# Ledger of designs, part 78: peptides against a protein of PDB entry 4DOW

Target 1, 157 residues: chain A of PDB entry 4DOW
Amino acid sequence: TFSWVGRPLPNRKQFQQMYREICMKINDGSEIHIKVGQFVLIQGEDNKKPYVAKLIELFQNGAEVPPKKCARVQWFVRFLEIPVSKRHLLGRSPPAQEIFWYDCSDWDNKINVETIIGPVQVVALAPEEVIPVDQKSEETLFVKLSWNKKDFAPLPP

## One batch from the design tools (peptide; made by RFdiffusion4, then SolubleMPNN)

Design b2_p20_5_s3 (from b2_p20_5, 9 letters changed)
Fold by OpenDDE base, seed 1:
Structure b2_p20_5_s3 (fold): chain B 157 residues (1-157), chain A 20 residues (1-20)
Amino acid sequence: as target 1 above (157 residues)
Amino acid sequence: SDKELEEELKKEIEKLATYE
Protein backbone atom coordinates (compact mmCIF):
# COMPACT_ATOMS: atom_id res chain seq x y z
CA THR B 1 0.00 0.00 0.00
CA PHE B 2 1.22 3.45 -0.97
CA SER B 3 0.09 6.79 0.42
CA TRP B 4 1.26 10.35 -0.04
CA VAL B 5 3.18 12.07 2.71
CA GLY B 6 2.52 15.75 3.23
CA ARG B 7 0.58 18.26 1.18
CA PRO B 8 0.76 18.57 -2.59
CA LEU B 9 3.52 20.82 -3.82
CA PRO B 10 2.62 23.93 -5.78
CA ASN B 11 2.85 23.29 -9.50
CA ARG B 12 1.33 24.43 -12.76
CA LYS B 13 0.87 21.05 -14.40
CA GLN B 14 -2.71 20.38 -15.31
CA PHE B 15 -4.26 17.28 -13.76
CA GLN B 16 -1.16 16.56 -11.66
CA GLN B 17 -0.57 16.89 -7.95
CA MET B 18 3.11 16.83 -7.06
CA TYR B 19 4.56 15.33 -3.90
CA ARG B 20 8.01 15.06 -2.35
CA GLU B 21 7.51 11.87 -0.39
CA ILE B 22 5.49 8.67 -0.41
CA CYS B 23 4.91 6.06 2.26
CA MET B 24 5.22 2.37 1.46
CA LYS B 25 3.46 0.02 3.85
CA ILE B 26 4.57 -3.58 3.76
CA ASN B 27 2.64 -6.67 4.81
CA ASP B 28 4.09 -6.82 8.32
CA GLY B 29 2.67 -3.39 9.05
CA SER B 30 5.95 -1.52 8.96
CA GLU B 31 6.37 1.58 6.83
CA ILE B 32 9.18 3.06 4.79
CA HIS B 33 9.25 6.56 3.34
CA ILE B 34 10.67 7.20 -0.10
CA LYS B 35 11.56 10.69 -1.32
CA VAL B 36 12.23 12.33 -4.65
CA GLY B 37 15.91 11.94 -5.45
CA GLN B 38 16.25 8.49 -3.96
CA PHE B 39 16.94 5.33 -5.91
CA VAL B 40 14.52 2.45 -6.04
CA LEU B 41 14.17 -1.06 -7.37
CA ILE B 42 11.31 -1.56 -9.81
CA GLN B 43 9.63 -4.91 -10.35
CA GLY B 44 10.56 -6.54 -13.62
CA GLU B 45 8.05 -7.88 -16.09
CA ASP B 46 7.54 -11.55 -16.81
CA ASN B 47 9.91 -12.83 -14.13
CA LYS B 48 12.66 -10.52 -15.31
CA LYS B 49 15.21 -9.10 -12.93
CA PRO B 50 14.31 -5.84 -11.20
CA TYR B 51 15.15 -2.46 -12.68
CA VAL B 52 17.01 0.38 -11.00
CA ALA B 53 15.71 3.92 -11.19
CA LYS B 54 16.13 7.32 -9.61
CA LEU B 55 12.93 9.06 -8.58
CA ILE B 56 12.61 12.41 -10.34
CA GLU B 57 8.99 13.24 -9.60
CA LEU B 58 6.18 11.84 -7.51
CA PHE B 59 2.72 12.78 -8.67
CA GLN B 60 -0.90 11.82 -8.75
CA ASN B 61 -2.25 11.64 -12.27
CA GLY B 62 -5.66 13.24 -12.09
CA ALA B 63 -6.29 12.72 -15.78
CA GLU B 64 -6.93 9.06 -15.08
CA VAL B 65 -10.10 7.70 -13.55
CA PRO B 66 -9.51 6.83 -10.84
CA PRO B 67 -6.41 8.95 -10.20
CA LYS B 68 -3.17 6.98 -10.14
CA LYS B 69 -0.10 7.40 -7.98
CA CYS B 70 2.84 7.69 -10.36
CA ALA B 71 6.50 8.56 -10.56
CA ARG B 72 8.83 9.87 -13.23
CA VAL B 73 12.22 8.22 -13.10
CA GLN B 74 15.71 8.20 -14.52
CA TRP B 75 16.43 4.68 -15.68
CA PHE B 76 19.62 2.75 -15.15
CA VAL B 77 20.63 -0.25 -17.21
CA ARG B 78 22.56 -3.40 -16.38
CA PHE B 79 25.50 -4.58 -18.44
CA LEU B 80 23.63 -7.67 -19.59
CA GLU B 81 20.92 -5.43 -21.02
CA ILE B 82 23.49 -3.93 -23.39
CA PRO B 83 23.45 -5.59 -26.83
CA VAL B 84 26.09 -8.29 -27.12
CA SER B 85 27.62 -6.56 -30.13
CA LYS B 86 28.21 -3.38 -28.12
CA ARG B 87 29.47 -4.74 -24.80
CA HIS B 88 33.08 -4.70 -25.97
CA LEU B 89 32.90 -0.91 -26.10
CA LEU B 90 33.22 -0.81 -22.33
CA GLY B 91 36.73 -2.21 -22.62
CA ARG B 92 36.51 -4.06 -19.34
CA SER B 93 34.48 -6.65 -17.49
CA PRO B 94 32.30 -4.75 -15.04
CA PRO B 95 31.58 -6.04 -11.56
CA ALA B 96 28.09 -7.23 -10.81
CA GLN B 97 27.40 -4.12 -8.76
CA GLU B 98 27.91 -1.70 -11.66
CA ILE B 99 24.98 -0.09 -13.44
CA PHE B 100 24.84 2.53 -16.17
CA TRP B 101 22.90 5.77 -16.56
CA TYR B 102 20.47 5.22 -19.41
CA ASP B 103 20.89 8.27 -21.62
CA CYS B 104 18.00 7.66 -23.98
CA SER B 105 14.40 8.77 -24.23
CA ASP B 106 12.97 5.71 -25.90
CA TRP B 107 11.94 4.20 -22.57
CA ASP B 108 8.81 5.44 -20.86
CA ASN B 109 10.00 7.10 -17.68
CA LYS B 110 6.58 7.06 -16.05
CA ILE B 111 5.84 4.24 -13.62
CA ASN B 112 3.11 3.23 -11.23
CA VAL B 113 4.34 3.45 -7.67
CA GLU B 114 2.95 -0.03 -7.03
CA THR B 115 5.87 -1.41 -9.03
CA ILE B 116 8.37 -0.07 -6.49
CA ILE B 117 9.98 -2.88 -4.53
CA GLY B 118 11.93 -0.62 -2.21
CA PRO B 119 14.82 1.79 -1.89
CA VAL B 120 18.35 0.92 -2.97
CA GLN B 121 21.69 2.63 -2.49
CA VAL B 122 23.41 3.90 -5.63
CA VAL B 123 26.76 5.66 -5.52
CA ALA B 124 28.28 7.64 -8.36
CA LEU B 125 32.01 7.14 -8.90
CA ALA B 126 34.61 8.65 -11.15
CA PRO B 127 35.85 6.32 -13.89
CA GLU B 128 39.20 5.87 -12.15
CA GLU B 129 37.66 4.99 -8.80
CA VAL B 130 37.62 1.36 -7.79
CA ILE B 131 34.35 -0.24 -6.84
CA PRO B 132 34.81 -1.47 -3.28
CA VAL B 133 34.26 -5.11 -2.47
CA ASP B 134 33.44 -5.38 1.20
CA GLN B 135 30.51 -6.24 3.39
CA LYS B 136 29.43 -2.61 3.59
CA SER B 137 29.23 -2.32 -0.20
CA GLU B 138 27.57 -5.65 -0.90
CA GLU B 139 24.15 -4.02 -1.02
CA THR B 140 25.32 -0.93 -2.90
CA LEU B 141 25.18 -0.34 -6.64
CA PHE B 142 27.67 1.87 -8.43
CA VAL B 143 27.48 4.00 -11.55
CA LYS B 144 30.43 5.44 -13.45
CA LEU B 145 29.20 5.84 -17.00
CA SER B 146 26.17 6.46 -19.15
CA TRP B 147 24.91 4.35 -22.02
CA ASN B 148 23.14 5.98 -24.98
CA LYS B 149 22.63 2.88 -27.14
CA LYS B 150 25.71 3.83 -29.17
CA ASP B 151 28.56 4.10 -26.70
CA PHE B 152 29.53 4.53 -23.10
CA ALA B 153 30.29 8.02 -21.87
CA PRO B 154 31.07 9.89 -18.67
CA LEU B 155 28.12 10.63 -16.45
CA PRO B 156 26.22 13.79 -17.25
CA PRO B 157 26.97 16.71 -14.92
CA SER A 1 10.32 -6.06 10.51
CA ASP A 2 13.15 -3.89 9.31
CA LYS A 3 15.41 -6.92 9.15
CA GLU A 4 12.97 -8.78 6.96
CA LEU A 5 12.67 -5.82 4.61
CA GLU A 6 16.42 -5.48 4.40
CA GLU A 7 16.77 -9.16 3.63
CA GLU A 8 14.15 -8.88 0.92
CA LEU A 9 15.93 -5.93 -0.64
CA LYS A 10 19.22 -7.78 -0.41
CA LYS A 11 17.73 -10.66 -2.36
CA GLU A 12 16.43 -8.30 -5.01
CA ILE A 13 19.83 -6.67 -5.34
CA GLU A 14 21.38 -10.11 -5.61
CA LYS A 15 19.18 -10.75 -8.63
CA LEU A 16 20.89 -7.83 -10.34
CA ALA A 17 24.28 -9.38 -9.67
CA THR A 18 23.55 -12.77 -11.18
CA TYR A 19 23.33 -13.82 -14.78
CA GLU A 20 19.95 -14.78 -16.16
Scores: peptide ipSAE 0.175, ipTM 0.751, DockQ to the pose 0.031
Fold by OpenDDE base, seed 2:
Structure b2_p20_5_s3 (fold): chain B 157 residues (1-157), chain A 20 residues (1-20)
Amino acid sequence: as target 1 above (157 residues)
Amino acid sequence: SDKELEEELKKEIEKLATYE
C-alpha cells in the first residue's frame, strides 16, 4: 500500500494535490519512503522486465473516482528496448548496467504509484567515465547518453 | 525488512540487466 508523507504542497492545479514524499508499505509491514527526484523501478506488463524512471512529481488525482495516487516521471530506456536496427548507432557494446535518458514525449509519463516496485540507484556519468563493474556497483545503474528514437546524444542537463 | 526488499530489488535489477 501507498500513503502520502507530509502536507500537500501549494499548487494551482485543480483536483490535484502535490506531495514531496510517499510511503510504500511492504507485505511484512516495513516501510520505504520515496521522494521526488529519486529513481524507481516500475512494473512491466506480463512479467516483462521492469522500467526505470525518475520521479518528477507526486500527486493525487482527485478528478478520478476514487482518487488515484500518481506520479509524473522521466523515463529511461534499456539497450535491449532499443530497436535492433538502431543499436549499432551507439558504436559500442554497453554494459548491462547502462541505461539511457529517454528524450521523447510519445510515452505516457504519468503512472500509478502502485506500479512502483521500489527505489533504485542511478548515477549520471560523463562519457569518458568508466562504469564500475564490481560487486558494489551490481545494484547501481548508470546513464551517460540520451536516446530520442533516432540517435544517441549527450545527456540533458 | 530492508534486507528482504534489497534482495528483491537486486533480483529485479538483475532481470533488468540481463541480455536475453
Scores: peptide ipSAE 0.202, ipTM 0.767, DockQ to the pose 0.031; fails the geometry check
Fold by OpenDDE base, seed 5:
Structure b2_p20_5_s3 (fold): chain B 157 residues (1-157), chain A 20 residues (1-20)
Amino acid sequence: as target 1 above (157 residues)
Amino acid sequence: SDKELEEELKKEIEKLATYE
C-alpha cells in the first residue's frame, strides 16, 4: 500500500498533482518513506532481476481513471543488461556493484509506484575514483559512467 | 505482491554476490 506524505507541491502540469514523498506500508505494519531524489529498485518484468532507478518526480496522474500514483525516474543499467557484443567497450571488468546511468530516451521513464520494491543506496563517483574499502558494502551500488547504447561516457552533470 | 516479501527479496538481491 502506498500513500502520499505531506502536501502537494505547486506545479503547472494539468491533471498531475506532485509530491515530495511517498509512504510504502509493509504487511508487518512497518512503513518506508521514499523521497524524490532517492534511488529505488523497481520490479523486473518477466521474473527478471530488479531495475535500478532514481526518483525524479512523484505525482498522482489524474488523467487516468481511476487516478494512479506514479513516478518519473532516471534509469540505470547493470553491466549484464548491456548487450554482450558491446560490453568490451568498457575496457575493464567492472565490479558487480557498478551500475551505469542510462543516457537514452527510448525507455518509458514513467512507472507505477506499486512496482517499487524499496530504496537502495547508490553512490556517484568520478571516473578516476576507486571504490573505497571503508565505504564498500554488499548492498551499495556505485555509478561512474553513462551508457547511451553506443558507448560509455562520463556521468552527465 | 506482499511488500514484506518484496523487501526481503530486495535484501537478498541487493547482495553483490547474487545481484550480478
Scores: peptide ipSAE 0.174, ipTM 0.768, DockQ to the pose 0.035
Fold by OpenDDE base, seed 3:
Structure b2_p20_5_s3 (fold): chain B 157 residues (1-157), chain A 20 residues (1-20)
Amino acid sequence: as target 1 above (157 residues)
Amino acid sequence: SDKELEEELKKEIEKLATYE
């Protein structure tokens, strides 16, 4: 179950109510609050691993009947989601915790909030920085580069 | 090790998935 937290934000978008925060009630009865700007895991297809995304906007889409709770996201891609024929372009074997900023517009960046599994920690690093492998970073993902379907590049500003 | 980290991440992700 998902519910808005707080009052709608001022906006000029017709048929949309913008929010800063959403609350998800999980199976054990507890509640998790997720805010714009945080990173989340999004339900994958079939047995595929969850997608990683940064929440850009939280909004209720009034154009739908009934109104639907939605989010606009910035996608990140896992190494294994990159075509096999292009993985060599990275020039190294990344650790499992590395993800890449998806620098393309071909993916629909609108999601239903019901697809959100939960929050995840994502840390941006410079290309020369080492991704730590320790107990404290077991649940942390790291991003150094972007992927634009053609090549890897430094992260966008 | 990278393999150990991968397993830990999988467990954490699985944990989150079970909450939904």
Scores: peptide ipSAE 0.046, ipTM 0.613, DockQ to the pose 0.044

Design b2_p20_5_s4 (from b2_p20_5, 9 letters changed)
Fold by OpenDDE base, seed 3:
Structure b2_p20_5_s4 (fold): chain B 157 residues (1-157), chain A 20 residues (1-20)
Amino acid sequence: as target 1 above (157 residues)
Amino acid sequence: SDKELEEKLKKEIEKLATYE
């Protein structure tokens, strides 16, 4: 179950109420809060592996009947989501923890908040920095580069 | 592996989450 936290933010978008934070109920009866700017796992389609995304906006879409709780996201991709024919462009075998900033607009970046699995930790690193693989980083993802369907590039600012 | 990490993270988060 998802519910808005706090008051709607001032905005000029018609049919939309913007929010900074959303509450997600968890199995033990407690609640976790997810804010704009945090990273989340999004449910994969057809029992596929989850997607990684950064929350850009949280909003209620009043144009829908009934109104729906939505989010706008920045997508990230895993190495295995990159076409086999292009993986060699990375020039290395990345660790499982590495993800890539998806620098394309062909993916729908609007989601229903119900597709949010939960929060995940994502750390940005410089290309020369080593991705740690230890107990503390077991559930941490790392991003160094972007992927634009053609090649890898340095991370956007 | 990538698959192992994905499943690990998924299971951990699902343990802490309630789905609508």
Scores: peptide ipSAE 0.204, ipTM 0.680, DockQ to the pose 0.055
Fold by OpenDDE base, seed 5:
Structure b2_p20_5_s4 (fold): chain B 157 residues (1-157), chain A 20 residues (1-20)
Amino acid sequence: as target 1 above (157 residues)
Amino acid sequence: SDKELEEKLKKEIEKLATYE
């Protein structure tokens, strides 16, 4: 169960009411608050591995009947989600904990909040920084580069 | 519970951390 936290934010988007924070209620009654700007795991399709995303907007979509709680996200991709023919462009074998900023607009960036599994920690690193695989927090993902379906590049500002 | 969710998240992250 998801519910809005706080008052709606001012916006000019018709049929959309925006929020800064949402509450995720767990079966035992516990609650977790998730805010815009945080990173989350999104339920995969067809029992596939989960997706990683950054929450950009939280909004209630009044254009739907009934209105739905939605989010706009920035997608990230795993190395294995990149086409096999293009993986060599990275020039290295990334650690499993590395993800890439998806720098394309061909993916639908709107989700239903009910697909959110929960928050995750994502740390941005400079390209020259080393991912601390030996001293890592096993629950932390790292991002150094973007992927635009053509090549890898430094992270967007 | 919070612990159950944490375990679930750990499990899901583990899926991401594998090349299966």
Scores: peptide ipSAE 0.373, ipTM 0.856, DockQ to the pose 0.031
Fold by OpenDDE base, seed 4:
Structure b2_p20_5_s4 (fold): chain B 157 residues (1-157), chain A 20 residues (1-20)
Amino acid sequence: as target 1 above (157 residues)
Amino acid sequence: SDKELEEKLKKEIEKLATYE
């Protein structure tokens, strides 16, 4: 169950109400508040691995009946999701915990909030920084670079 | 927080943290 937190933000978009925060109600009655700018896991299709995304906007889509709680996200991709023929462009073998900022607009970045599994920790590192791979970092993902289907590049500011 | 959710998240993250 998801519910908005706070008042809607000023918005000029017709049929949309924007919010800063959404509340995810858990079965035991506890609540998790997720805010714009945080990272989340999104349910994968079928039995596939989940997606990693950064929340860019939270909004209610009033054009739908009934209105839907939605989010716009920034997608991340795993190394193995990059075409085999282009993986060499990275110049190294990344650890499994590394993800890449997907710098393309060909993916639909609108999701229904019900597809959110929960929050996840994503740490941005400089290219020269080493990704720690130990038991403590098991639940942390790391991002150093972006991928635009052509090449790898430093993260956007 | 909810233990069930934490376990679920952990499992999902583990899926991402593997090449297999």
Scores: peptide ipSAE 0.373, ipTM 0.856, DockQ to the pose 0.031
Fold by OpenDDE base, seed 1:
Structure b2_p20_5_s4 (fold): chain B 157 residues (1-157), chain A 20 residues (1-20)
Amino acid sequence: as target 1 above (157 residues)
Amino acid sequence: SDKELEEKLKKEIEKLATYE
């Protein structure tokens, strides 16, 4: 179950009420709050692996009947999602913890909040920085580069 | 967060660490 935290933020978008925070209630009755700017895991389709995304906006879509709780996200992609013919462009074998900023607009960046599994830690690194492999970083994902379906590039500022 | 959610998240992250 998801519920908004706080009052709607002022905005000029028709049929949308924007929020900065949402509450996720889990089975044992405990609650976790997720805010704009945090990273989340999104449920995959058809038993697929989960997606990684950064929350950009949280909003209620009043154009739908009934209104839906939604989020706009920045997608990240895994190396194995890159076409086989293009993987060599990275020039290295990435560790499993590495993800890439998806720098394309062909993917719908609107999701239903119900697809959110929970928050995840994502750390941005410079290209020369080494991705740590230790117990502390086992549950942390790392991003160094973007992928725009043509090539890899440094992360956008 | 509770242990159940943490375990679920851990499992999901582990899926990302394995080849399909």
Scores: peptide ipSAE 0.369, ipTM 0.855, DockQ to the pose 0.031; fails the geometry check

Design b2_p20_6_s1 (from b2_p20_6, 14 letters changed)
Fold by OpenDDE base, seed 2:
Formats: sequence, structure tokens, C-alpha cells
Structure b2_p20_6_s1 (fold): chain B 157 residues (1-157), chain A 20 residues (1-20)
Amino acid sequence: as target 1 above (157 residues)
Amino acid sequence: KDILEILKKKLLENVTVLEF
């Protein structure tokens, strides 16, 4: 169950109400609050790992009946989501914790909040920084580069 | 250890990944 936290933010978009925060209620009755700017795991297809995304907007689409709770996201891509024929362009074998900033517009960046599994920690690193691989850090994802379907590049500013 | 962190770890470990 998802519910908005706080009052709608002022915006100029017709039929949309913008929010800063959403509450996710899980089965044990506990609540998790997720804010714009945080990273989340998005439900993948049947036998795929969850997608990784950064929340850039939270909004209710009032044009739908009933209104839908939605988010706009910046997508990240896992190494295994990159075509096999292009993986060699990285020039190294990345750890499982590494993800890449998806620098393309071909993916729909609007999601239903119901597809959110939960928050996840994503840490940006410089290219020369080592990704820590230990038991405590296994749940943390790391990003060094972007992927634009043609090549890898330094992270955008 | 935080329950949420444990769940996240298990989720990432147990879900199979298709290679594109």
C-alpha cells in the first residue's frame, strides 16, 4: 500500500499533483518513507533482477480514473542488461554491485509507484575508486559510468 | 542487522538474471 506524505507541491502541470514523499506500507505493518532524490528497486519481469532507478518526481495523475500514483525516474542499468556484444567496451569485468547511469531516452521513465519494491543505496564513485566487496556492502550499488547504448562514459554532472 | 537490508540482499541473490 502506497500513500502520499505531506501536502501537494505547487506545480504548473495540468491534472498532476506533485509530492515530495510517499509512504510504503509493508506486510508486517511497518512503513517506509521514500523521497524524491532517493534510489529504489523496481519490480522486474518474471525471472529478472529488479531494475534500479532514482526518483526525480512523485506525482498523482489526475487524468486517469481512478487517479494513479506515479513517479518519474532516472534509470540505471545492470551490466547483465547491456547487450552481450557490447559488454567488452567496458574493458573490465565489473563486480555485481556496479550499475550504470542509463543515458538514453528510449525507455519510458514513468512508473507506477506500485512497482517499487523498496529503497536501495546507490553510491557514486570516481572511476579510480575501488568498489568495496564485503558482506556489509553487498546490498549497496555503485555507479561510476554512464551507458548510452554506444559506449561507456564518465558520469554526467 | 536491519531486516530491510537482509531482505534486499536476499532479493538480489535469489532472483535469476537474464543476459541481454
Scores: peptide ipSAE 0.044, ipTM 0.615, DockQ to the pose 0.028
Fold by OpenDDE base, seed 3:
Structure b2_p20_6_s1 (fold): chain B 157 residues (1-157), chain A 20 residues (1-20)
Amino acid sequence: as target 1 above (157 residues)
Amino acid sequence: KDILEILKKKLLENVTVLEF
């Protein structure tokens, strides 16, 4: 169950109310608050790892009947989501914790908030920084590069 | 540990990853 937290933000879009924060109520009765700017795991297909995204907007879409709680996201991709024929362009074998900023507009960046599994920690690193591989940090994802379906590129400083 | 973190870990460990 998802519910808005706080007051709607100023917005010029006629049928959309924007918010800074949303509350997830989970089965044990506890609540998790997720804010714009945080990273989330999004439900994948059957037997597939969840997608990773950064929340850039939270909004209620009043153009739909009934209104839907939605989010606009910046997508990330896992290495195994990159076509096999292009993986060699990375020039290395990345650890499982590495993800890539998806720098393309071919994916719809609007989602239903009900597809959000929960928050995840994503840490940006410089290319020369080592990704820590230990049990403590195995739940943390790391990003160094972007992927635009053609090549990998450094993240903007 | 947070129960959600445990569940997420279990989810990620149990998913069969297919290459694209």
Scores: peptide ipSAE 0.046, ipTM 0.621, DockQ to the pose 0.028
Fold by OpenDDE base, seed 5:
Structure b2_p20_6_s1 (fold): chain B 157 residues (1-157), chain A 20 residues (1-20)
Amino acid sequence: as target 1 above (157 residues)
Amino acid sequence: KDILEILKKKLLENVTVLEF
């Protein structure tokens, strides 16, 4: 179950009521609060690995009937999500913890909050910085580069 | 139910290969 936290933020978007924070109630009764700007795991298709995204906006979409709790996100991709034929473009074998900023607009960046599994830690690194693979930080993801379906590049501004 | 352990397990689930 998802519920808004706090009062709605002022905005000009018709049929949208924006929020800073949402509360997830999980099965054991615990609550997890997620804010705009945080990174989350999104339920994958067909029991696949969760997708990774940064929350850009949280909003209730009043244009839908019934109204839906939604989010706008910036997508990230895992290396193994990239087509096999294009993986060689990276020029190296990345650690499992590395993800890439998805620098394309062809993906729908709107999600239903019900697809959110939970928060995840994402750390941006410079290309020369080493990803700590042996520090039992398997839950932390790292991003150095972007992926635009054609090539890898330094992180966007 | 530790949420951190649940998340760790989910990160290790099957891989989805996306076509671009």
Scores: peptide ipSAE 0.037, ipTM 0.613, DockQ to the pose 0.033
Fold by OpenDDE base, seed 4:
Structure b2_p20_6_s1 (fold): chain B 157 residues (1-157), chain A 20 residues (1-20)
Amino acid sequence: as target 1 above (157 residues)
Amino acid sequence: KDILEILKKKLLENVTVLEF
């Protein structure tokens, strides 16, 4: 169950009410608050690993009937989501915890909030920094580079 | 540490990855 936190933000987008924060109620009755700017896991297909995204906007879409709670996101990609023929462009074998900023506009960046599994920690690192891989850090993801379907590059500003 | 972190760990560890 998802519910808005706070009052809608001022905006002039027709049929959209924007928010800073949403509350996710989980099975045990506890609540998790997720804010714009935080990173989240998005439900994958079947038994596949979830997608990773950064929340850009939270909004209610009044153009739909009934209105839907939505989010706009910045997508990240896992190494194994990159075409096999292009993985060599990285020049190394990344650890499982590494993800890449998806620097393309071909993916729909609007999601329904009900696809959000929960928050996740994503840490940006410089290329020379080592990604820690230990039992206690398995839940943390790390990003060093972007992927634009053609090549890897430093993170966008 | 908390239940959420444990669940995240299990999710990332046990869910299969689609290769493209």
Scores: peptide ipSAE 0.044, ipTM 0.618, DockQ to the pose 0.028

Design b2_p20_6_s3 (from b2_p20_6, 12 letters changed)
Fold by OpenDDE base, seed 2:
Structure b2_p20_6_s3 (fold): chain B 157 residues (1-157), chain A 20 residues (1-20)
Amino acid sequence: as target 1 above (157 residues)
Amino acid sequence: KNPLEILKKKLLENVTVLSY
């Protein structure tokens, strides 16, 4: 179950109410609060690993009946989501914890909040920084580069 | 288990890619 936290933000977009925070209620009755700017795991297709995304906007779509709780996201991609024929362009074998900023517009960046599995920690690193692969840090994902379907590049500003 | 433990377990066992 998802519910808005706080009052709607000032917004001039028709049929949309924007929010800063949403509450996710889990089976045991506990609650997790997720804010704009945080990273989340998004439900994948049947046998696929969850997607990774950064929340850019949280909004209620009033154009639908009933209104839907939605989010706009910045997508990230796992190395194994990149076509096999292009993985060599990285020039190295990345650790399992590395993800890449998806720098393309071909993916729909609007999601239903019901597809959110939960929050995840994503840390941006400089190219020269080492990604820790200890079990203590395996719950954290790391990003150094972007992927634009053509090549890898430094992270956007 | 608390929510954080559940999420960490999912990341380690089912969510995170373990190897390439």
Scores: peptide ipSAE 0.045, ipTM 0.660, DockQ to the pose 0.024
Fold by OpenDDE base, seed 4:
Structure b2_p20_6_s3 (fold): chain B 157 residues (1-157), chain A 20 residues (1-20)
Amino acid sequence: as target 1 above (157 residues)
Amino acid sequence: KNPLEILKKKLLENVTVLSY
């Protein structure tokens, strides 16, 4: 179950009410608050692993009946989601925890909040910084580069 | 009982690919 936290933010977008925070209630009755700017796991397709995304906007879509709770996201991709023929462009074998900023607009950036599995920790690193690969760090994902379907590049500002 | 621990466990087991 998802519910808005706080009042709608002032905006001029037709049929949209924007929010800063949403509450996710899980089966045991506990509540997890997720805010714009945080990173989340999104349910994958069929047997696919969850997607990683950064929340850009939280909004209620009033154009639908009934209104839908939605989010706009910035997608990330795992190394193994990159085509085999392009993986060599990285020039190294990344650790399992490394993800890449997806710098393309071909993916739908609008999601239903019901597809959110939960929050995840994503840490941005400089290229020279070492990604820790130990049992304690496996719960954290790291991003150094973007991927635009053509090549890898430094993270956008 | 800790929901965050449950999510972290799922991350460790199912979110990342531990080998390429």
Scores: peptide ipSAE 0.048, ipTM 0.663, DockQ to the pose 0.024
Fold by OpenDDE base, seed 3:
Structure b2_p20_6_s3 (fold): chain B 157 residues (1-157), chain A 20 residues (1-20)
Amino acid sequence: as target 1 above (157 residues)
Amino acid sequence: KNPLEILKKKLLENVTVLSY
């Protein structure tokens, strides 16, 4: 169950109410609050691992009947989601914790909030920084580069 | 662990879920 937190933010888009925060109620009855700018796991297809995304906007789409709770996201991709024929372009074997900023527009960046599994921690690192692999960081993802379906590139500052 | 923690851990596991 998802519900908006707080009052709608000022915006000029008719039929769209924007919010800063959403509340996700989980099975044990506890509540998790997720804000714009945070990172989330999105339900994958079939047995695939969840997708990783950064929340850009939270909005209710009033043009639909009934209104839908939606989000606009920035996608990330895992190394194993990159075509085998292009993985060599990275020039190294990344750890499982590394993800890449998806710099393409071919993937719809609008989602239904019902597809959100929960929050996840994502940390940006400089190219020369080593990704830590310890018990304390086992649930943290790290991003150093972007992927645009053609090549890897340093993250924009 | 709760389901969310389990999912986070599974995501970080080096397991191939794609059939390439």
Scores: peptide ipSAE 0.044, ipTM 0.620, DockQ to the pose 0.028
Fold by OpenDDE base, seed 5:
Formats: structure tokens, C-alpha cells, sequence
Structure b2_p20_6_s3 (fold): chain B 157 residues (1-157), chain A 20 residues (1-20)
């Protein structure tokens, strides 16, 4: 179950009420609060691993009947999601924890909040920084580069 | 269930190769 936290934010988008935060109530009765700007895991297709995204906007879409709780996101892609034929462009074998900023607009960046699995930690690193691989950091993802379907590039601001 | 444990489990789920 998802519910809005706080009052709607001022905006000029017709049929949309924007929010800063949502509350996700899980099966055991616990509540997780997620805010704009945080990173989340999104349900994958079939048996696929969850997607990684940064929340840009949280909004109720009043254009739908009934209104839907939605989010706009910035997508990230995992190395194994990149086509096999393009992986060599990285020039190295990345650790499993590395993800890439998806620098394309061909993916729909609007999601239903019900597809959110939960929050995840994403840390931006400089290219020369080493990704820590230890038991304590297993749940943390790291990003150094962007991927635009053609090549890898330095992380955008 | 611990939320962090759930998330870790999800991160360790099967990985598939996506094609564009």
C-alpha cells in the first residue's frame, strides 16, 4: 500500500498533484518512506533482476480514472543489461555493484509507484576511485559512467 | 522481515541480458 506524505507541492502541471514523499507499507506492517531524489529498485519483467532508478518526481496522475500514484525517474542500467556486443566498450570487467547512468530518452521514465520494491543506496564515484567490495557494501551500488546505447562516457552532472 | 534483507535478496536475483 502506498500513500502520500505531506501536502501537495505547488506546480503548474494540469491534472497532476506533486509530492515530496510517499509511504510504502509492506506485508509485515512496517512503513518505508521514500523521497524525491532517492534511489529505488523497480520490479523487473518476468524473472529479470530489478531495475535501478532515481526518483525525480512523485505525482498523482489525475488524467487517469481512477487517479494513479506515479513517479518520474532517471534510469540506471546494470552491466549485464547492456547488449553483449557493446560490453567490450567499457574496456574492463566491472564489479557486480557497478551501474551506469542511462543517458537516453527512449525508455519511458514514468512508472507506477506500485512497482517500487524499495530504496537502494547509490554512490557516485570518480573514474579513478575504487569500488569497495566487501560484505558491508553488498547492498550498495556505484556509478562512475553513463551509457547512451553507443558508448560509455563520464558521469553527467 | 527485515527490509534490508529483502532488498539484498532482490539484488541477488537472477540477471538477464537485455537487448535493445
Amino acid sequence: as target 1 above (157 residues)
Amino acid sequence: KNPLEILKKKLLENVTVLSY
Scores: peptide ipSAE 0.046, ipTM 0.614, DockQ to the pose 0.032

